# Ledger of designs, part 23: peptides against a protein of PDB entry 1LOE

Target 1, 181 residues: chain A of PDB entry 1LOE
Amino acid sequence: TETTSFSITKFGPDQQNLIFQGDGYTTKERLTLTKAVRNTVGRALYSSPIHIWDSKTGNVANFVTSFTFVIDAPNSYNVADGFTFFIAPVDTKPQTGGGYLGVFNSKDYDKTSQTVAVEFDTFYNTAWDPSNGDRHIGIDVNSIKSINTKSWKLQNGKEANVVIAFNAATNVLTVSLTYPN
Target 2, 181 residues: chain A of PDB entry 1LOE as posed
Amino acid sequence: TETTSFSITKFGPDQQNLIFQGDGYTTKERLTLTKAVRNTVGRALYSSPIHIWDSKTGNVANFVTSFTFVIDAPNSYNVADGFTFFIAPVDTKPQTGGGYLGVFNSKDYDKTSQTVAVEFDTFYNTAWDPSNGDRHIGIDVNSIKSINTKSWALQNGKEANVVIAFNAATNVLTVSLTYPN

## One batch from the design tools (peptide; made by RFdiffusion4, then SolubleMPNN)

Design b1_p11_3_s3 (from b1_p11_3, 5 letters changed)
Fold by OpenDDE base, seed 2:
Structure b1_p11_3_s3 (fold): chain B 181 residues (1-181), chain A 11 residues (1-11)
Amino acid sequence: as target 1 above (181 residues)
Amino acid sequence: TTLSWSSSLTN
């Protein structure tokens, strides 16, 4: 059994354990993924490969990850697409298709993408998002069209604490979000 | 695999 652990409390200008893609960068000890500019994508990859899924055996590792994030969304329309945590092959590259959070390139299911994402979606895309138009948390498997969603009450500009855990024995992915105010 | 974070503004 192999275990990999890492922690990043403060982000530096030369964060060696992250690979920045697109417009992702660090400033004031924070990781910033998007600028307030249309048609931008920002990503950060943990620099070390992690054995979560073995394509040869089909085995999936248990994992737990936690992080905090802040979203500034003055309204539901003039906002970015949202934020996502994702797991993908090590050679993953930014995707520039509109509304796909920089991760996916289609609403169609494509198992060859080998990507699982937890989205914190702030923009309503009529073509695939829940019809109620709510900001939501979604679990995305090989598609931007979530396999499961839950409405999420965004607290603008506040730090959200997220915990994502996967239990391989039960095949259950658990996502929790709290505002510890 | 890699653990990653992403965001986009495409609208």
Scores: peptide ipSAE 0.500, ipTM 0.916, DockQ to the pose 0.064
Fold by OpenDDE base, seed 3:
Structure b1_p11_3_s3 (fold): chain B 181 residues (1-181), chain A 11 residues (1-11)
Amino acid sequence: as target 1 above (181 residues)
Amino acid sequence: TTLSWSSSLTN
């Protein structure tokens, strides 16, 4: 078996293992994806391709990733779209459509996007979000319209610890979010 | 395939 692993404990100004797109950049050892300004998209891609699917054997890899993020959203009516972790082809480009988290461009299923995302959605889009209007965690497969969602109570300005695990044998993606403090 | 992070404020 082959194993690929990496860890970034702090971010530097010349982070060579990240490809920055849009307004994404590093400052104060943090990765900052967006500023509190309308019409902004920021993304960061791990620079090395990761082989999750083996074309020769057809095997799909298991993976586990963890990260910490902070969202500053003091009110619910004037907020950004949210934050997302995603897996996509290496030539993926930022998307600027409103409400699509910089990743998707339609609420319709489009297998050609080849994108799986875990969204942490802070803005209610009537056209595709759960009708209860709650901030939520969603699993997105080739569409901004999540295949599964769970209500999430944002703790403003607090560090959220996220663990995402994929079990290839069961085809189950597990997402956990905790506020340790 | 690449692992990535994204955020937007486009509404």
Scores: peptide ipSAE 0.502, ipTM 0.916, DockQ to the pose 0.063
Fold by OpenDDE base, seed 4:
Structure b1_p11_3_s3 (fold): chain B 181 residues (1-181), chain A 11 residues (1-11)
Amino acid sequence: as target 1 above (181 residues)
Amino acid sequence: TTLSWSSSLTN
């Protein structure tokens, strides 16, 4: 098997290896997905297809990805909907905003979505989020309703370090988040 | 497939 890897440490004004969707853009060497304006969705796609799924065997490749993100809200008690990392078909387009995070359209399982997401959800949506109302990390498979969640405390304006790994042999996806500062 | 990031805001 072969390995594909890439790294982006600084985002430029003409980031050729990203496809921006919605309100996504680069500024101050950072990728900004949403501005502090209501009813916005911002997305960024890696421009090169990643061959994760083997069409012949149906197997999924191992992968590890890491990134940092910042949620900076004017008020830590009113943050908005959240942030996601997701894997989807190359022709994916922005989906429903708000609690659907621009990635999904339903709380019902929809295999046609072909999307797996790790959500960092900062807003409690009664219809599908964990009943405890906690901000949380969730693993979403073809639905905004997570198959698994874990409570997460947002540090407003702080950089979070994330590592997401998938082990194809065990079919296990792992997510870690830390605030180093 | 593609690796992607997304965010949304309604409030």
Scores: peptide ipSAE 0.460, ipTM 0.895, DockQ to the pose 0.064
Fold by OpenDDE base, seed 1:
Structure b1_p11_3_s3 (fold): chain B 181 residues (1-181), chain A 11 residues (1-11)
Amino acid sequence: as target 1 above (181 residues)
Amino acid sequence: TTLSWSSSLTN
């Protein structure tokens, strides 16, 4: 089968392989999705379409992606709302902010969303998040209400290394997060 | 499809 790969080791002032939406931008070789300002959403889309989803069967190709992210909140005890990696149609536009992370609009399953996300959720929303109130990693399919979650301890201001892999044969999505420093 | 990243902030 055909394989497509890409890598961005540093971000430039004119990052042509990314489409910025909302408040997303690049500065000092970093991609910033949100400033420390309330009521903001920032998104970045890889500019080249990736054909990993069969529209008829819903089958997804094998993929693996890795990235590093930093959440640097002014107050480590009050952090909202989180960060997501997501896969969506090429014409995707920013969705509802806040607890919906700019990716979804409902906790009800909506197949028309055609969106799968891995959320790194820093804020407890009582309507859909795990009842223990922990910050968590979640797998979201066409809904902000995760199909599976795992507690995650945020280390404010530190770099988290993430690897996300999907095995189409087993239909298993694997997420790993580490703080090496 | 596209590979994407998103974040929202309300505080």
Scores: peptide ipSAE 0.508, ipTM 0.912, DockQ to the pose 0.065

Design b1_p11_3_s4 (from b1_p11_3, 5 letters changed)
Fold by OpenDDE base, seed 1:
Structure b1_p11_3_s4 (fold): chain B 181 residues (1-181), chain A 11 residues (1-11)
Amino acid sequence: as target 1 above (181 residues)
Amino acid sequence: TTLSFSSSLSN
């Protein structure tokens, strides 16, 4: 087996290993995807292709990724739309904004999307989100409508530690989120 | 494939 590993601790002004899309940029050693401005989408792609998915056989490699994110909204009671970690083809471009998180275009399953995402969804979209209206973590496969979700209590302005792991032998994707402080 | 992050704001 072949293993690929990388780490980004500080985001610099000339981050060569990232491709910025939309409003995404780096400032003060942080990756900023969106400012608190309505109708915006920001994305950042790792610039080197990673062979995780065999499109012919459907086989997926084991992987583990960890990161820290902050949602810092001016009004903690009115937060939209969320943050997403996703895996997509190398030529991926920004998709529909708003509740589609810039990653998907439909609540209907679309295998041509070839996109798997872990969403940290702060806004309740009645058309596809869990009926309890909770902010939630969701696993999205080729659709903004999650195949599985779990309620998540947002701590506005605080750093969340995330670990996402996929076990190919069991076909299980796990997501953990903690607020250490 | 590529590993990516995305965010959108509508409100």
Scores: peptide ipSAE 0.500, ipTM 0.908, DockQ to the pose 0.065
Fold by OpenDDE base, seed 3:
Structure b1_p11_3_s4 (fold): chain B 181 residues (1-181), chain A 11 residues (1-11)
Amino acid sequence: as target 1 above (181 residues)
Amino acid sequence: TTLSFSSSLSN
């Protein structure tokens, strides 16, 4: 079988394997997606196309990805929208609509988006988020309105470890988040 | 297909 793997342990000032969009940039060996400023979007795309779906055979690849992230949100009412990992066509462009994490532009399902995202959502949008108002992890398929969510208790300023795995045989996407001590 | 990260502050 063919396998493709890559890792980025340090983010440098001239990270040639990333395409930056919006306010995304690297500093102190970290990828920083947004400035602490209202009405901003930041994204970083892996510069090499990844073949997940074989157009000839229809086969879909398994994949596993892991990363760490930090969110600084000292209060619950004056916060950013959150953070997301996403898979999209290579020509994907940032979306600037409020609450859409820079990825989507509608709460309605739109298959033409061809985007799957895992959101770590820190802002309650009454129009599409779970009614309990909790910060949450969500799986988004072609819409900001998640197909599934789970409440998530943010530990402010702490590094979260995330693992995302896709099993092609079962068509199941698994997300895990932990705060190691 | 590309693997990506994104964030926004829209308020």
Scores: peptide ipSAE 0.493, ipTM 0.910, DockQ to the pose 0.062
Fold by OpenDDE base, seed 2:
Structure b1_p11_3_s4 (fold): chain B 181 residues (1-181), chain A 11 residues (1-11)
Amino acid sequence: as target 1 above (181 residues)
Amino acid sequence: TTLSFSSSLSN
């Protein structure tokens, strides 16, 4: 079994293993995805192709990823849409449609996108988000409409630790979020 | 495929 692994503990100004799209950039050893400005998108792609998705069968390889993030969302209305960890074809391009987290372009299921995302959603979009209006973690398969969601109590400005794991044998994707501090 | 992060602000 072949294994591909990488680790980025600090983000540098010349981060060669990342492809930045939109307003995504690194500063002070951090990856910053969006500016606090309306109608912006920021993305960062791992620069090396990884054979994790079988385009013929739709199967996804086993994987585990972990990261730490900070979201500033002091209120529920004047905030960004949230952010995602996503896997997609290598030629993926930023999507500018509002509310789609820079990943999707429609609320409809689009099998051709071949995109799986874990969203950390901080803005309530009436058209597709859970009706309770909670900030939430969602699993998105080829659509901004999550196939599964869980309410998430954001600790504003605090570091969250995330672990995402996929077991292909069981077809189970697990997402764990903790606030260690 | 690629492993990626993305965010947007539309409002």
Scores: peptide ipSAE 0.494, ipTM 0.911, DockQ to the pose 0.063
Fold by OpenDDE base, seed 4:
Structure b1_p11_3_s4 (fold): chain B 181 residues (1-181), chain A 11 residues (1-11)
Amino acid sequence: as target 1 above (181 residues)
Amino acid sequence: TTLSFSSSLSN
């Protein structure tokens, strides 16, 4: 089988392999998705299609991705909605903001979304988030309402290392997050 | 499909 891989060590002002949407942009060698401005959505898509799902056979490829993210909040107790890593059709466009993270439009399952996301949710939305109110990591499949979640302690301004792996044979998505420092 | 990142800020 074929394997596709890519890596972006640092982001430049003219990042050719990314498609920016909304307020997404690069600054100081970082990909910045949102500013501390109300009602904003920022997205960045890898410009080259990655054949993860075969519509003909229904087969799904294994994949592993890793990245580092930072959330800088003026007030650690009052942060924005969060950030997500997601896989969607190449023509995907920004969706509902706020608690929907610019990726989904409903808490109801919508297969037409064709989107799988791993959310790093920093804001508690009573309507769909875990009742304990904890900031959390969630796996979202065609809905902002996660199919599974795990509490996560945000370290404001710190770099979080994430590894997301998908095993097609078992249909299991694994998410790991660590704060090395 | 495409690998992507997204974030939103409402408050």
Scores: peptide ipSAE 0.458, ipTM 0.892, DockQ to the pose 0.065

Design b1_p11_4_s1 (from b1_p11_4, 5 letters changed)
Fold by OpenDDE base, seed 1:
Structure b1_p11_4_s1 (fold): chain B 181 residues (1-181), chain A 11 residues (1-11)
Amino acid sequence: as target 1 above (181 residues)
Amino acid sequence: TTLSFSSSLSN
């Protein structure tokens, strides 16, 4: 087996290993995807292709990724739309904004999307989100409508530690989120 | 494939 590993601790002004899309940029050693401005989408792609998915056989490699994110909204009671970690083809471009998180275009399953995402969804979209209206973590496969979700209590302005792991032998994707402080 | 992050704001 072949293993690929990388780490980004500080985001610099000339981050060569990232491709910025939309409003995404780096400032003060942080990756900023969106400012608190309505109708915006920001994305950042790792610039080197990673062979995780065999499109012919459907086989997926084991992987583990960890990161820290902050949602810092001016009004903690009115937060939209969320943050997403996703895996997509190398030529991926920004998709529909708003509740589609810039990653998907439909609540209907679309295998041509070839996109798997872990969403940290702060806004309740009645058309596809869990009926309890909770902010939630969701696993999205080729659709903004999650195949599985779990309620998540947002701590506005605080750093969340995330670990996402996929076990190919069991076909299980796990997501953990903690607020250490 | 590529590993990516995305965010959108509508409100």
Scores: peptide ipSAE 0.500, ipTM 0.908, DockQ to the pose 0.065
Fold by OpenDDE base, seed 2:
Structure b1_p11_4_s1 (fold): chain B 181 residues (1-181), chain A 11 residues (1-11)
Amino acid sequence: as target 1 above (181 residues)
Amino acid sequence: TTLSFSSSLSN
């Protein structure tokens, strides 16, 4: 079994293993995805192709990823849409449609996108988000409409630790979020 | 495929 692994503990100004799209950039050893400005998108792609998705069968390889993030969302209305960890074809391009987290372009299921995302959603979009209006973690398969969601109590400005794991044998994707501090 | 992060602000 072949294994591909990488680790980025600090983000540098010349981060060669990342492809930045939109307003995504690194500063002070951090990856910053969006500016606090309306109608912006920021993305960062791992620069090396990884054979994790079988385009013929739709199967996804086993994987585990972990990261730490900070979201500033002091209120529920004047905030960004949230952010995602996503896997997609290598030629993926930023999507500018509002509310789609820079990943999707429609609320409809689009099998051709071949995109799986874990969203950390901080803005309530009436058209597709859970009706309770909670900030939430969602699993998105080829659509901004999550196939599964869980309410998430954001600790504003605090570091969250995330672990995402996929077991292909069981077809189970697990997402764990903790606030260690 | 690629492993990626993305965010947007539309409002």
Scores: peptide ipSAE 0.494, ipTM 0.911, DockQ to the pose 0.064
Fold by OpenDDE base, seed 3:
Structure b1_p11_4_s1 (fold): chain B 181 residues (1-181), chain A 11 residues (1-11)
Amino acid sequence: as target 1 above (181 residues)
Amino acid sequence: TTLSFSSSLSN
């Protein structure tokens, strides 16, 4: 079988394997997606196309990805929208609509988006988020309105470890988040 | 297909 793997342990000032969009940039060996400023979007795309779906055979690849992230949100009412990992066509462009994490532009399902995202959502949008108002992890398929969510208790300023795995045989996407001590 | 990260502050 063919396998493709890559890792980025340090983010440098001239990270040639990333395409930056919006306010995304690297500093102190970290990828920083947004400035602490209202009405901003930041994204970083892996510069090499990844073949997940074989157009000839229809086969879909398994994949596993892991990363760490930090969110600084000292209060619950004056916060950013959150953070997301996403898979999209290579020509994907940032979306600037409020609450859409820079990825989507509608709460309605739109298959033409061809985007799957895992959101770590820190802002309650009454129009599409779970009614309990909790910060949450969500799986988004072609819409900001998640197909599934789970409440998530943010530990402010702490590094979260995330693992995302896709099993092609079962068509199941698994997300895990932990705060190691 | 590309693997990506994104964030926004829209308020």
Scores: peptide ipSAE 0.493, ipTM 0.910, DockQ to the pose 0.063
Fold by OpenDDE base, seed 4:
Structure b1_p11_4_s1 (fold): chain B 181 residues (1-181), chain A 11 residues (1-11)
Amino acid sequence: as target 1 above (181 residues)
Amino acid sequence: TTLSFSSSLSN
């Protein structure tokens, strides 16, 4: 089988392999998705299609991705909605903001979304988030309402290392997050 | 499909 891989060590002002949407942009060698401005959505898509799902056979490829993210909040107790890593059709466009993270439009399952996301949710939305109110990591499949979640302690301004792996044979998505420092 | 990142800020 074929394997596709890519890596972006640092982001430049003219990042050719990314498609920016909304307020997404690069600054100081970082990909910045949102500013501390109300009602904003920022997205960045890898410009080259990655054949993860075969519509003909229904087969799904294994994949592993890793990245580092930072959330800088003026007030650690009052942060924005969060950030997500997601896989969607190449023509995907920004969706509902706020608690929907610019990726989904409903808490109801919508297969037409064709989107799988791993959310790093920093804001508690009573309507769909875990009742304990904890900031959390969630796996979202065609809905902002996660199919599974795990509490996560945000370290404001710190770099979080994430590894997301998908095993097609078992249909299991694994998410790991660590704060090395 | 495409690998992507997204974030939103409402408050």
Scores: peptide ipSAE 0.458, ipTM 0.892, DockQ to the pose 0.065

Design b1_p11_4_s2 (from b1_p11_4, 5 letters changed)
Fold by OpenDDE base, seed 2:
Structure b1_p11_4_s2 (fold): chain B 181 residues (1-181), chain A 11 residues (1-11)
Amino acid sequence: as target 1 above (181 residues)
Amino acid sequence: TSLSWSSSLSS
């Protein structure tokens, strides 16, 4: 069964505490989000609110963040849904509906969620994922159905370095994933 | 807003 862990870097000048939800927890070296148990959700929220979302226009301010993650998926038939980086209102709560990465609560577009997510999806959901069935990176705007996706070849158990940046002037969200080792 | 990370394992 798939498990996921993180190390967070370049988050800001000071590393702030995290608010854990569901099965999310931290050790001295890693943040672990998912237990190897079906019907589980794990989340971690940056404890300090950041004013990057304009509720009136839907615009997001400039930001850059980076982190390292590891996915252990020892077999292809018993995997988790994947993991996601997301931005949402500060009162966001874990969502337990199946297949929605702990972030969304239905397959429908919901503007009221005010959520933008970058998914690293390891499970093929026929109803909304790219039809080629590839593991993929997706950009999700108020919906589990990504507005854009790119195939991603998972290296099992290896550290992936991720950089996510948004440029508000150009409305471009960039996602970079590399396996340095 | 909150910068956040999430993962799930559905049935």
Scores: peptide ipSAE 0.466, ipTM 0.911, DockQ to the pose 0.056
Fold by OpenDDE base, seed 1:
Structure b1_p11_4_s2 (fold): chain B 181 residues (1-181), chain A 11 residues (1-11)
Amino acid sequence: as target 1 above (181 residues)
Amino acid sequence: TSLSWSSSLSS
């Protein structure tokens, strides 16, 4: 087996290992995907392709990724639309904004999307989100409508630590989120 | 595939 590892601790003004899309950029050692402005989508792609699924053999690699994110909304009671980690084809481009998080275009399953996402969804979209209206973590496979969700209490302006792991032997994706402070 | 992050704001 082959293992690929990388780490980004500080984001610089010339971050060569990231491809910025939409309104995404780096400032003050942070990656900023969006400002608190309506109708914005920001994305950042790791510039090096990672082979998670072998199209010839069907084998899927194990992977573990961790990161820290901050949602800092001017009004903690009105926060839209969320933050997403996703894996997609290397030529991926920004998709529909708003509740689609810039990653998907439909609530219907679309295998041509070839996208798996972990959403940290701060806004309730009646058409596809869990009926309880809670902010939530969701696992999305080729659709903005999550295959599984769990309620999540947003702590506005605080750093969230995330660990996402995929076990190929069990075909289980796990997500952990903590607010250490 | 590419590891990626995205955010969207509508409000």
Scores: peptide ipSAE 0.531, ipTM 0.923, DockQ to the pose 0.065
Fold by OpenDDE base, seed 4:
Structure b1_p11_4_s2 (fold): chain B 181 residues (1-181), chain A 11 residues (1-11)
Amino acid sequence: as target 1 above (181 residues)
Amino acid sequence: TSLSWSSSLSS
């Protein structure tokens, strides 16, 4: 069984207005997406839509976002599926849980999902994850099967600082993760 | 477009 709680802290003041889905909720200092409860999905959507993609012009905007996440697992060798930052249509709804992280429904490319995600994947799913079995950061485009991944060492209970930037001119999504402590 | 976060936990 997988037992892990996930929380995100240090949202900017302008990012405190959230729409919660599933088991997501806020505490005094944390946005909690899941706790130690099996078979759950928790999501939080920024309530104010951003105009990244203009369907009429095809133009895409630059954006930068940052957050701090904490994974708390009673056993660092037996954690849950992970969590993900994702960009999706404003009417997005929870999707398949487990290894699909509540964001996707298939490893097959599905352009209709219109979802780009940065996964912080703590569980190895043989069907789509990198064969080395490492916990990893992945960039997911319309599929839970990442288009690119990088091994990531989880520091259980520690705050990880994440910066995600998109350069529209180059169409490059950049992810940085640091454990400052 | 919405900025979002999601997490899931399996059995």
Scores: peptide ipSAE 0.463, ipTM 0.903, DockQ to the pose 0.066
Fold by OpenDDE base, seed 3:
Structure b1_p11_4_s2 (fold): chain B 181 residues (1-181), chain A 11 residues (1-11)
Amino acid sequence: as target 1 above (181 residues)
Amino acid sequence: TSLSWSSSLSS
C-alpha cells in the first residue's frame, strides 16, 4: 500500500509548504492564525494536496494527524470564535462571516462545501451552538452546526495536544485533546 | 484535498 506522511516541527518565516490566507503568518517558529483584532480571519493550508478519496476506486484512506495549539482567552465575554482543523478542496478560500471560524458561511448543511472540520469553539453562538453555552469540541460536516459536540474546558494559554484519526472501514472520526501536565 | 487550519475573531 502507498502511504504519505509529513511533519512540521518548526515554522519558519519562509514556510514553503504552507499557503497562508487572511492574517495567518509564522513568527517565533509558531503558526499564528489570528491577530488579536476583531473581524479577522487567518488560515494556513498544507501546500501539497493529499488523496483521501480515490475517485477511480471509491476507496477512502485512513489518516491520523496530530498538532499542538494554544489559545489565549483571558476572559470569557470577549473572546475569539475559536480554532479549527479542516479538510477541504484545494481551492478553498477564507470565509469572513461572523462566527464561522473562517471556514463555513452558513449554519445550514451544504454538501457543495465538501469540508469536514474539527472545531475548538470558544464563543457561544445561540443560533447553532449547544444550548448549554459551554466551550466545546465539534465535528462539522459542510456546516458550522456540528453533527456532534463535547464540552471542553479551556486551559488558558496552555498547549493542547490534539490527535485526529479517521477510520475508513467504520467511517468514524476520532478526536482527542489533552493538556500535558 | 488540503489539510488546513483556521481561526477567526468576529465582532
Scores: peptide ipSAE 0.522, ipTM 0.925, DockQ to the pose 0.062

